# Peptides against a protein of PDB entry 3WG5, part 245

Target 1, 218 residues: chain A of PDB entry 3WG5
Amino acid sequence: LAKNIVYVAQIKGQITSYTYDQFDRYITIAEQDNAEAIIIELDTPGGRADAMMNIVQRIQQSKIPVIIYVYPPGASAASAGTYIALGSHLIAMAPGTSIGACRPILGYSQNGSIIEAPPKITNYFIAYIKSLAQESGRNATIAEEFITKDLSLTPEEALKYGVIEVVARDINELLKKSNGMKTKIPVNGRYVTLNFTNVEVRYLAPSFKDKLISYITD
Target 2, 218 residues: chain A of PDB entry 3WG5 as posed
Amino acid sequence: LAKNIVYVAQIKGQITSYTYDQFDRYITIAEQDNAEAIIIELDTPGGRADAMMNIVQRIQQSKIPVIIYVYPPGASAASAGTYIALGSHLIAMAPGTSIGACRPILGYSQNGSIIEAPPAITNYFIAYIKSLAQESGRNATIAEEFITKDLSLTPEEALKYGVIEVVARDINELLKKSNGMKTKIPVNGRYVTLNFTNVEVRYLAPSFKDKLISYITD

## One batch from the design tools (peptide; made by RFdiffusion4, then SolubleMPNN)

Design b2_p25_1_s1 (from b2_p25_1, 8 letters changed)
Fold by OpenDDE base, seed 2:
Structure b2_p25_1_s1 (fold): chain B 218 residues (1-218), chain C 218 residues (1-218), chain A 25 residues (1-25)
Amino acid sequence: as target 1 above (218 residues)
Amino acid sequence: as target 1 above (218 residues)
Amino acid sequence: STGVEIEASSGPIPKDAKFIDPVKE
């Protein structure tokens, strides 16, 4: 029996338009091969709100389940990463990772101080993040507090509070624990039960462009 | 029996004079074909107030029902988008979308800070948005708070508070849920009951000009 | 003409709004 394929890809660094291109490429490959799912190993300090929103849309438009996995240990789905995770079909975190700190900012002053976003923007993102949480059946109160309190959570806290679905040490444990789980948002209008009983794991490498841009932004 | 036609078109991005041209083109096509309705999938962060007011007028002058659908998930009818929605015959929102944040501004300073509109302008738009809400039988208090508090709402909140009429995941659910609803404003001087029992859905593509301008503004 | 120079934008949410963890700088 032909093994179902699960793709695994890494997205690391700031959320930018280039990060969108990475998501789009990876998801497109997995869609083309009718994969059971794609797991995105996410490690981000945050980034641009526009890119984040586009990424969320791209995930939600996916023809296959997109699992955000905050990985490896020491990684974060900080700020924009939290929104992306909350917009995904399933969230997993490795031990030693974090999620949250979602307060929007306009940027940094010359002295490195944060330029605060006006209430208009903050309120917009409160509504947005709550909507992502509510739609995915995740804790909208905590999602709001990711902004209002700049809250950051451990994997155990995030699981306990109903922000995420899985704590897993590695891809194998993730597949094992998420097997039989329903997606938290629909795939093509239907909630999908994940089937990881007989899967081939395929790792997607960054494109040459991906490597170059990562190199320039690092 | 000849199927009634429902057109669906997308409007994304800033509200500008070009956005007006898009609305005008789409509505005109649907009017020419005597469509049962046109659904505009709206995703906007806001834009120009003049263009917004013209769009509202164009919608209100439509010979057919214009349904604003905040779509896809992750989209918003922010700021000017809220006014447009409130001026329409029916508002729907997809899960994971938002509406509100309507406080007028004059622009952004070089440091990215908002240049506040003078009280005269703010008061004008308070009156305007309240009028749109009142005329459409929508919650005028919340409409005012979209300005005075820069309030943003989830679809569930917006539905609960009587700002919108439908929460729907997709066009099919929208058609199903809105079938038999009356328009919130008149069409040609009469409130129309929507009939979506036997409809053909036709998607309108952006013109080449629409694509080009979207490309330039992205 | 509303006499109000409606150069007032219902301001776009700045596309350049950033979410950066201030702790990682």
Scores: peptide ipSAE 0.030, ipTM 0.299, DockQ to the pose 0.102
Fold by OpenDDE base, seed 1:
Structure b2_p25_1_s1 (fold): chain B 218 residues (1-218), chain C 218 residues (1-218), chain A 25 residues (1-25)
Amino acid sequence: as target 1 above (218 residues)
Amino acid sequence: as target 1 above (218 residues)
Amino acid sequence: STGVEIEASSGPIPKDAKFIDPVKE
């Protein structure tokens, strides 16, 4: 039985294999406690595609709802962060945050110019992001445009276009607005109605390892 | 007589000679037990062409139906994975997965750019993928475009275009939807009608060797 | 038939494909 508990954790910085370990640890803790959900406060400029796809899989394999919350104000779910959000059970954004800019790259040249991904890779990720959007009943056209046009959206635009589900200023407003919402993807094959009535909010701190990794990748 | 047993195994990562050994082992186990079918949960970014062609042959020589299931959500049957799928008795995809991007390459340059395959190789694989599609009664035009345009598709698109047969969220839904379907290619010269009524599902774990190989190829 | 050992990889999608917002670097 799900406890009347919601976990909140933070993921900040570049998406790497270490970021996968953070997601895995946090979701595992919340699963073990049979939490009603976990909210991940996400702030990322992007990162590695492989790590991103593994994170999406880990979220989709979660035994509990995973809400991606682009937070605090000024944060972004840029690039890889958008994919992670689109793969989640519910997306929320705080005012003054952004989402999008999903075009894959191979890296940066010495002059700081983007080394473009070949069409093979770009087309792969177009299909991938569209599939995530379609699976979650989100706007697949806009999801494609996150790549093809490097589109970036405000929370208000993202809500309007059906890319996200909630705009919330803080965790309390998020819980209030998302209470009674159905997850956009299944949890263990079932769409879950979120129950945030009289929930205990538990904040998960980063491990020592998580802190060290964040320091090295910053 | 086929037992009321369906085997499920997983193949993840790059397609190599070791991936062939995994396919061969799993299919052999299911054949020995006279299973109704084996479902291979496939998640691959691609790999070696030689290994891919050997895997296709091993599937086509199977004494039982081999279903390729692109799973879990976020997984892909990219590149070599698409060929393997097209060579199989039935293709299923989970929501949030992808298929396609089949253009052959020789490798990557030091700058991360693709080293293009010469026209001779590209044309060979165009003919090859078209033949797999035609033999299985799948969309040969789209199969060609997986190479010529580096096309990649969502499950919904792939189903719509007649490249795959089933979209399913999990093994239970896959069994339910594919029950009574005819295999797209023959099994021992005969098209088989799948019988998944009250089947026992048996999961095959990777061998120690399989695990080690996965680690080395990651 | 000289089987041209086409060491063609049906090119793996580079695991190292990156999604980095160039505006934030």
Scores: peptide ipSAE 0.023, ipTM 0.257, DockQ to the pose 0.101
Fold by OpenDDE base, seed 3:
Structure b2_p25_1_s1 (fold): chain B 218 residues (1-218), chain C 218 residues (1-218), chain A 25 residues (1-25)
Amino acid sequence: as target 1 above (218 residues)
Amino acid sequence: as target 1 above (218 residues)
Amino acid sequence: STGVEIEASSGPIPKDAKFIDPVKE
């Protein structure tokens, strides 16, 4: 019996154009193999808005379900990571992780203080994040508050408030809990019911380039 | 039975003189083939006011209906993109997209802060955007607030407030929902009833020049 | 016809807008 494949890949660090390349590569590999899904173990403090929006688009264009898994314990889907999660087919968090703090910034001043985004940009991202939440049937009020209040949530809070779908300690618990769930957004125009009953878990290693750039940026 | 053709083309990125050339080329191709319509999949953060106004004029001068489709999910018709949409024969948005944030700016200061436009310029664009909304039978109050409040809307809000005509997940849903709708502005002096019952969808690829410039600007 | 080329940009959302967790820097 041909085992369905679930790919697992790690994306760690700041969201950049390079992070987009990682998402694109990993999702493409999983698409090529007609995987049941890909799980992206995400740990990010945030990053660039342009790269984030491109990543969200790439996820939403995926031919297979993309599950964002905030993992391992101690990881976060902060800022840009929250948008990426809200744009995905399913969100899971490990215990001891966090999500939120989405207020856009222009950068840091010379003294290290945050340069806040003007209302134009903030309002744009409020609409954007609310749209992602509403489309995925997630809590749009909380999504807005991720910006307006710089709200950050635990996995238990995020689950309780309807921001995420699964709290899972590891990949096996994630597969078990998400089995039979429908994707929160369509895959190729259809809501997919996840089937993880007879799956091979295949880990995607970072490319040599991925390793080199993570080594330079860390 | 000769299938009516609907062209679909993508325009992504900042609105510039080059974006005008893309609109002009795509619309011209569709005009030459007497297409039922052209759908422009628009994803823009905004851009130049001059290019925007020229694009609006080019759309309004089109011999065929031009449908602006804010697509894919995660895309936006921000700033200049909103004007372009409001100047078009029909506006559709995919779920997870946004529209608005239209306040004119002169640019960015060296510190990345927005240089606001003087009241003279702001008032000009308020009048302009209200005119586009009124001419197209769309919500002119919201159009004004896109500037005065830097308002941004989700597809559902934009539909509810009468800014857009269609929320559609993909081209097929767009064609289905917009079938039998009248254009919001005239085509060659007449309001056209869209007929998408027996259409061939033909995708226009970016020219080599389009690809090269997108590659350089990304 | 003084086409006032309104050099005004309907300002792009800065592609360089950042979403960084201020706590991890």
Scores: peptide ipSAE 0.023, ipTM 0.269, DockQ to the pose 0.101
Fold by OpenDDE base, seed 4:
Structure b2_p25_1_s1 (fold): chain B 218 residues (1-218), chain C 218 residues (1-218), chain A 25 residues (1-25)
Amino acid sequence: as target 1 above (218 residues)
Amino acid sequence: as target 1 above (218 residues)
Amino acid sequence: STGVEIEASSGPIPKDAKFIDPVKE
């Protein structure tokens, strides 16, 4: 019986247009190989809204399940990372991670203070994040509060509130716990039951370009 | 019977990218020698959040137990140091030390006053520190109060509240008291029972680079 | 057109956030 493949890739750092390229590349590889799923190990402080929205769209257009895994311990799915997670087929978090803090900003002033987004932008992203939560059957009230209160959650809180689906320490535990779960959004118009029985895990390395960009942005 | 090795290294001063390099180097040496554990004698007023988060990740990725020891008497695990401790496999404090004061700041104004972090950042770190505490089975309520109340604790208070595991006057007492304890977080996916019976203690000196950087930053 | 400025940021958490004990400086 041909082993079901699960891809694992890491995306770390700020969400940018280059991050979109990473998502697109990784998902495309997994699609081409007819993988059972791809797991994206995500650690991000946030980033650009445009890139974030494009990433969400790319995930939702995936031919296979895309699992966002906030990993390793100490990682975060902050700001833009939360939107990406909420737009995905399954969210997992490792212990010692966080999710939330989704209030949009225009940038930082010279003194490092936040330049606030106008109500128009804030309200747009409130609607957007609520939509992602509703579409995925996740807690839309909490999703809104990620903006309105700049709320951040632990994995246990996020699970309890129905923001995420899995708390797992590593890939093996993630596969074990998510086996038999349905995707929270459709894959090709269908909610997929994840089958992680007898899977081969394949790790995707960053491209040379990905490494170089990370080096410049760090 | 090959003697079990315990490494001891000192990290003092502000938490920076260079501090990460020190942690990485010391842990790597201990990993390479298959040490029973490494003890990091920590004395820090705090430092950078990014460096802190990276250090936590590096500790949690360790192949061997990493013990944070707030030492010597008069030392502190202040601010970033608390996060590092909470992310580690075991926390010890010497008498006359302190832990806590974890409220994030953006910096200092020209007059030396604190530039407050916006709620977005504060809430993020509340979630983060609670996550570290929860993962390690430590007091998440107190961990939150390290931020919300800028709480600082004595070793006795920290032990009483379940923030730390050991109060010890020196390395010998630390080894004696921690012998047979389980790590508060996993090592390679397993909670390790510390075995400090018949150990050889090896001290790691700072590298020349570490000395030079400390000299510049002090 | 979403009417949202493309330049809007889902505000990154500043990596340079600091934790310093003001009592010891």
Scores: peptide ipSAE 0.029, ipTM 0.255, DockQ to the pose 0.114

Design b2_p25_1_s2 (from b2_p25_1, 10 letters changed)
Fold by OpenDDE base, seed 1:
Structure b2_p25_1_s2 (fold): chain B 218 residues (1-218), chain C 218 residues (1-218), chain A 25 residues (1-25)
Amino acid sequence: as target 1 above (218 residues)
Amino acid sequence: as target 1 above (218 residues)
Amino acid sequence: SEGVEIEASSGPIPKDAKFINPVEE
């Protein structure tokens, strides 16, 4: 039985191989303690596609529910962050956050202009994001439009359109609202009903390495 | 009478003239609505002394209580952030956050070494930080040691030493714990008893300008 | 391998600048 423990950690900044290491570390700690869930407070502008796909895979392999919480107000799950959210067991957003803007790019030119991805790459990510949405029972049409229209949504819009599951102001409201919800994807092959009755909230701090690299990549 | 409204906003990153504009905007919105308080979720490594002093002044001139909340876990009120906190009506910290490291520096050399501030500047900031602590009834000895020893504290230590007033996991716990507390400095010449009974929490988002400059200065 | 970047325009914020720049006199 999961202990009445919910872990909360933060992932902030660009999605890189180092961000994968953060996800892996945080989830592993929560798995080892047989936590009810881990909540990842996410604030990201996007990042590398390879790192994003690895993070999604790590979430899908989690032995416990992984909740992505776009937090605090002003935060975003932009681009790669949207994919990560769609790959998770539950998505929550705080008021004043955003999700979307998922069009892949090859990078920035020396003049700061976006280098567009060729149709082959764009179509790959359209298929990928639609798969994540469909697997999680979320709105795959909107997921596609996150790429094709570079759409960004508010929490209220995202909830209305069936992209996310919860709008919450803080961790306590998130726990209260998500209590009794089923995970949108399986945990170890089973859909789990979240039980946030009388849970202890444990906060995970970033490692020293986590702080340093978040400084270097930011 | 203050409406049963508490504003919550975020200030993240380096303290600059732009960070002052964020504080000014957020506080002004909350003042205009005659809010019970504004909570600023702060995560900063430090920044410019001039901007910091202007922010402190803006807080001290606030028509409503300004609560500095070092949040989320892994955040810090480092250097300039500590001064800002000490200049505020109430300080809260989340588990896994830090406060301190206040020694002024002139900058970084080309090799990444710190250029130390001359004694004149260091002594100025010692006097300044002690004044902020004394005015707020907080531990001025520890405030001095934030400079002289470059001390950094956990929330538990900071609470124990009388540097901060609240340790809270989230906004709901902060509101619950700070309910009935007196502000540590006056609001419009009077110490205010915080009333967080049946409050509406309103989240302020950063402006587009706020997001863009946080991108450029970071 | 040309890394496909999925970036949005909001760049990351450096967390570690532990300094108070003195007021330029």
Scores: peptide ipSAE 0.020, ipTM 0.219, DockQ to the pose 0.076; fails the geometry check
Fold by OpenDDE base, seed 3:
Formats: sequence, C-alpha cells, structure tokens
Structure b2_p25_1_s2 (fold): chain B 218 residues (1-218), chain C 218 residues (1-218), chain A 25 residues (1-25)
Amino acid sequence: as target 1 above (218 residues)
Amino acid sequence: as target 1 above (218 residues)
Amino acid sequence: SEGVEIEASSGPIPKDAKFINPVEE
C-alpha cells in the first residue's frame, strides 16, 4: 500500500511577499504529490497585511489540507501569523508557543513607537478576522479580541477557547491527535477527514533562494 | 439545447482607470455572447472614486446581469468595492470575505496617515451610497454606516442586514442559490430573473495587457 | 476651468498595513 505523504515545511520570520512565495511553493509541491496534508511549522512575529491576506487565500485555495503548526516551543503566530492560522484547515500549537496580538499598525515612528492604524483599517481587520474565525468554526469573539485587546493566548488557552484544534509537542503527536479530525474549512469545497494512518513524513527544505533571502533579511 | 453561458472573470487589486477597462472588457465580451450573466470575482482594498463611479455606471448600463462575487475566501470588497457591489445586479460573498469601510479619503500624508475627506465630499458619498442601496433595495442605513462608522461586515452579517443576496462557497453554489433570483436593479430597463439551469461556466482570462499591468503595479 | 479631479479615493486599505509585533530586543 503506497504510503500517504505528509509534507512538513518551515516558515520563519516576517510575513512578506517572499513568505507568500514560500507558502505557494510548499503547498504546490505537496499538491503535486497528492499529499494527505502539508504541515507548516510557523514562527512569525507578524508582517505585511497584503502578504498575509494573499497567504490566507493561497491556503484556502489549496487542493490539500494545510495545517498551521506554531512550532517549535518559543515560536509565535503573532499578528499576521494568527490570521494565517485562522484561515487554515487546522491549527496546532506546541507547548510554549503563543498566538494573537493582531491589532493592525501603520508602522513605526522614527522613535520606534507604533503608529496605530485608523479605525477604518482596524474595523476592516476586525471584520476580516471574525470572518476567518466564523468560517472555520473557531471563536470569533476571541478573534476580535486579538485586535481590540491585543490579546495573546497560550496553546492551552487557545484550545480551551476554541481558537485552535490541537496542542502537540512534535509532529508525531500532531499527526496522532489530528488523525480523524475534519478540516475546519473545506478542501476543494469539501470538509476532509484527515487520515494520518501509515503516512510518510517528508520535510521540505528551503530553496537556495529561500536561504539567501532569509540570510539577507535577518 | 444550446447551453446558456455564464462568464466568470477576476478583478483583483486597486480600483483604477485600468480596473474600469477590465470591467468594460469583461462585460462587453459577455454581452457579445448574450451570456445569461457575468460573475465578477472581486477582491479589492478600494481605489479611486472616479474609477469606481465609472465602473458602477458601466455595470448599470450592462445588457446582461453583472453579479459581484466577493471571492475567494479572504477577499474583500472594501471601500470602492462596496460601492461597485451595491451598484450591481446581485451581490454574493464567499465565507471568509468582507465588505464595507467606505469612508472617502483624500489620500495619505507623508507619514502614512489618512488625510480625511472634508464633510462636503463625505456627504456626497453618503448620498451616493444610499442611492445605490435604495435603488437596489438593499439596506441604505448600513450603506450609510459603511461611511459614517467605517463599518465592515462579514458575509453572514451582510446577508442578515440585507446588504447582499447570497453567501456561497464557490461558483457552483452561487449559481445554485441565485437561480431564480431577480436582479436587484434592472437590466435594459427590466428586472431579470436569473436562469442558471443548464449553464456553461466560461472563465475569462486577463489579457496580456492585464497581466503586464498587474505585474508592474505589484 | 481646471476641473479639480477630486482624487477622492475610497482609500485603499494601505497595502502597508503592518502586523508586526515589536521584536523585544
């Protein structure tokens, strides 16, 4: 019996147009191989709203389940990362990670102070994040509070409040716990039951370009 | 029995004079083929007011029903996009999308802050958006609040409040749900009942020029 | 009569809306 493949890829750093390219590449590879799923190990402090929205769209257009896994311990799905997670088919977090802090900003002043987004932009993203939560059957009240209160949650809190689906220490525990779960949003218009029985885990390495850009931006 | 054609085209990005050209081209193609309707998959953060008003007029002058579909998930019909939607024959939204945030602005300051429009301009657009809503039998109070409160809505809220007509996950569900609906405004002076029985869906690709401009503006 | 093309923009949501938490140094 041909083993079903689960891809695992890492996305680390700021959410940018380059991060979109990484998501697109990784998901495309997994789609081409008809993988059972792809797990994206996400560690991000946030990033650009445009790139974030494009990434959410790319995930939702995926032909296979995309699992956002806030990993490793100490990682975060902060700000843009939370939106990405809420737009995905399943969210997992490792112990010692965080999610939230989603209030949009315009940037930083010369003194490093946050330039707040005007209510127009904030309200837009409140509606957007609530929509992502509602679509995925996740806690829309908490999703709103990620913005309005700059709320950040632990994995245990996020699970308790119905923001995420899995707390897992590693990929093996994630696969075990998520086996038999339905995707929180459709894949190709249908809710998919994840089947992680007899799977091969295949790690995707960053491309040479991916490595180069990470080296320049870090 | 010759299949009735429904065209589907994508409009993504800022609303500009180029966006008008896209609308005009797409609608013209669909008109020439006597399509049952054209569905415009709209994803826009907003744009120019002049271009928006021209697009609304072009839609209202269409010889066939123009359905604005806020799609894919994560897309928005923000600001100018809301006006365009409210000016159309039918509005649909995918889950995970948003509509609203319509307050006019003059632009952005050097520091990225919004330069607000003076009351004169704001009041003009309040009257304009209310007129679009009233003409289409949609919620004019909410239309006004899209400006006065910078309100943004989820698909479910927009449906509930009578801003939109359909929540649909994909084109097939949209066609199914909108079948037998009357257009919210006239087509050639008559309210049309949509007939999506035995239709062929035909996707319009962006022209070479469309692709080139998107490449330069991204 | 220079028609003031009121470039009233229904303001794009700034593509530049950022969601960056300050990395605590």
Scores: peptide ipSAE 0.024, ipTM 0.292, DockQ to the pose 0.101
Fold by OpenDDE base, seed 2:
Structure b2_p25_1_s2 (fold): chain B 218 residues (1-218), chain C 218 residues (1-218), chain A 25 residues (1-25)
Amino acid sequence: as target 1 above (218 residues)
Amino acid sequence: as target 1 above (218 residues)
Amino acid sequence: SEGVEIEASSGPIPKDAKFINPVEE
């Protein structure tokens, strides 16, 4: 019996246009092979809002479930990473990871101080993050507080508050716990029940370009 | 029985003179074919006020209903996009989208800070946006607050407050939900009841020029 | 109708808005 395939790929570092290219490539490969899902192991301190929004769009346009997995331990889905997670079909976190801190900024001054975003931008992203949470049936109040309070949560807190769906130590535990869960947003207009009972896990390696860019941005 | 045609086209990016050309082209095609309506999938962070006002005028002069659909998920009708939506015959939003943040600005300083519009300009746009809301029977108080508070709303909030008419996941749901609705502004001097019971959906592709401009503005 | 300055903008949301956790830099 042909095993369903689950792809696993890693995205690490700042959210940029290059990160979009990584998401696009990985999801496209998994779509082409009619994978049951792709799991993106996400570790990001944040990044650019434009790239983040494009990534969210790409995830939501996926023909297969995209699972964001904040992994490994010590990783974060900080700032832009939280938006990406909230835009995905399922969120998982490993123990020892974090999510949140979503207040937008314009950048950093020469002294390293944050240049605050004007209320216009902040309010835009409040609406945006609340919309992502509401659409996915996740906690929109906490999603707002990720901005208004710069809230950061542990996996246990995030699960408790209904921000995420799974706490898992590794891919095998993730597959086991998420098996039979419905996607939090539709796939091709339908909520999908994840089937991980007889899956082959395939790891996608970063492209040479991905490696080069990560090397430049690290 | 000849199916009524509904056109669907996408307009993404900053509102500029080129965006006007896109609206004009798309609406003109739909007018020429005596379409039941055109749905514009709108995704914009905002743009130029002059272009926005011209687009609103072009929509209001349309011989067919123009439905603004904030789509796909993650899209926004931000700033200028809100004015355009409020000037249209029907507003729909997909889950995961936003509308609002309409305060006018003159631009950005070198440090990325907003150059505020003088009170004269702000007051002009308050009057303008209220007029659009009032004419369309939409919430003029919230329309004003889109400026005065830089308010941004989710689809659910926008629907609840009477800013928009439909929340829909896709074109098919939009057509289903909007079927039998009256246009919020007249078409050729008459309020039209939308008939989407037996329609053919035709997608309009961007012109080569549209693609080139989007490529330059991305 | 008092002429709105042609350069008046509804204020696009900056594409370069950032979400970076300063603690992780």
Scores: peptide ipSAE 0.028, ipTM 0.246, DockQ to the pose 0.106
Fold by OpenDDE base, seed 4:
Structure b2_p25_1_s2 (fold): chain B 218 residues (1-218), chain C 218 residues (1-218), chain A 25 residues (1-25)
Amino acid sequence: as target 1 above (218 residues)
Amino acid sequence: as target 1 above (218 residues)
Amino acid sequence: SEGVEIEASSGPIPKDAKFINPVEE
């Protein structure tokens, strides 16, 4: 029986359009190999709203399930990372990770103070994040509170409140727990049941370009 | 004979990750309909480097030819727009448009002066833009000069120097002139010969979200 | 880091909405 392939790749750091390049490259590789899924190990403090929205779209257009896995312990899917997670086919978190804090800002002033986004922008992202949650059958009230209260959750809280689907310590536990789950959003117009019973795990490394840009943006 | 569909969509304004969302949505629609091509009418002063790189990747991953058309007269494919064009399957320009001015900057100071990118960043984009030009069989020397000299070209100059493939006044002339041309980069690993002999042109409108974000970012 | 911009010099780049955790910057 042809082994199902599951790709695993890491995305770490600020969400920028380079992060989109990473998502796109990784998903494309997994699509080309007709993988059962790709798992993105995500660790981000947030980043650019525009890049985030692009990543969400790219995930939603994936020919295969994209699983966001907030990993390793100590990682976060903060701010933009939460939107990305909510836009994905399945969210998992490792113990000791966090998700949330989604309030949009315009940036920082010279003194390091936050430049607040105008209500128009904030309201847009409230609607957007609620839409992502609703489309994925996740808790839209909590998604809104990620903005309105700048709420941040533990994996246990996020699971309890229906923000995420899996808490897992490692890839093996994630595969085990997510086996037989349906994607929270469609893949090619259909909700896919994940089949991890006989999988080969393939790790994707960042490209040379990925490493260079990460080095420049860090 | 089933009519080949050619989609046309407009992308105007700063290149942001929202612009990527537009590209992605438009290309996806055209891919789903197995279009002969999509023509993106581009008018941009530039924007974010990261968003630009994502757009280039999305174009390069397109299942169908993506034609960048700098349109209407008075439009520009400035800065980030030039990279996008160079990353596309075919570049066209309307008379009275411009392309170039690709020098990366970090932003503007409080006094409106340009914050120069460090040589490391500039050199990265020189390599990147040259790669795009080389991969597409376009003039890599001029592509470099878009950065090093902040060069801007007319359609006639851009055509003459082998930066672009077509000068056209409108979509009809573009279709006529580009009919039988090969894409300058592969589509699904193959150079495609454009077939515009019996096409239906379909115009795509910006989504409500597209309009809203354009309204917020303008 | 502030993202690299590729813009024709037309004045201050409008600050786009960002999602950055203030604690990690």
Scores: peptide ipSAE 0.026, ipTM 0.212, DockQ to the pose 0.093

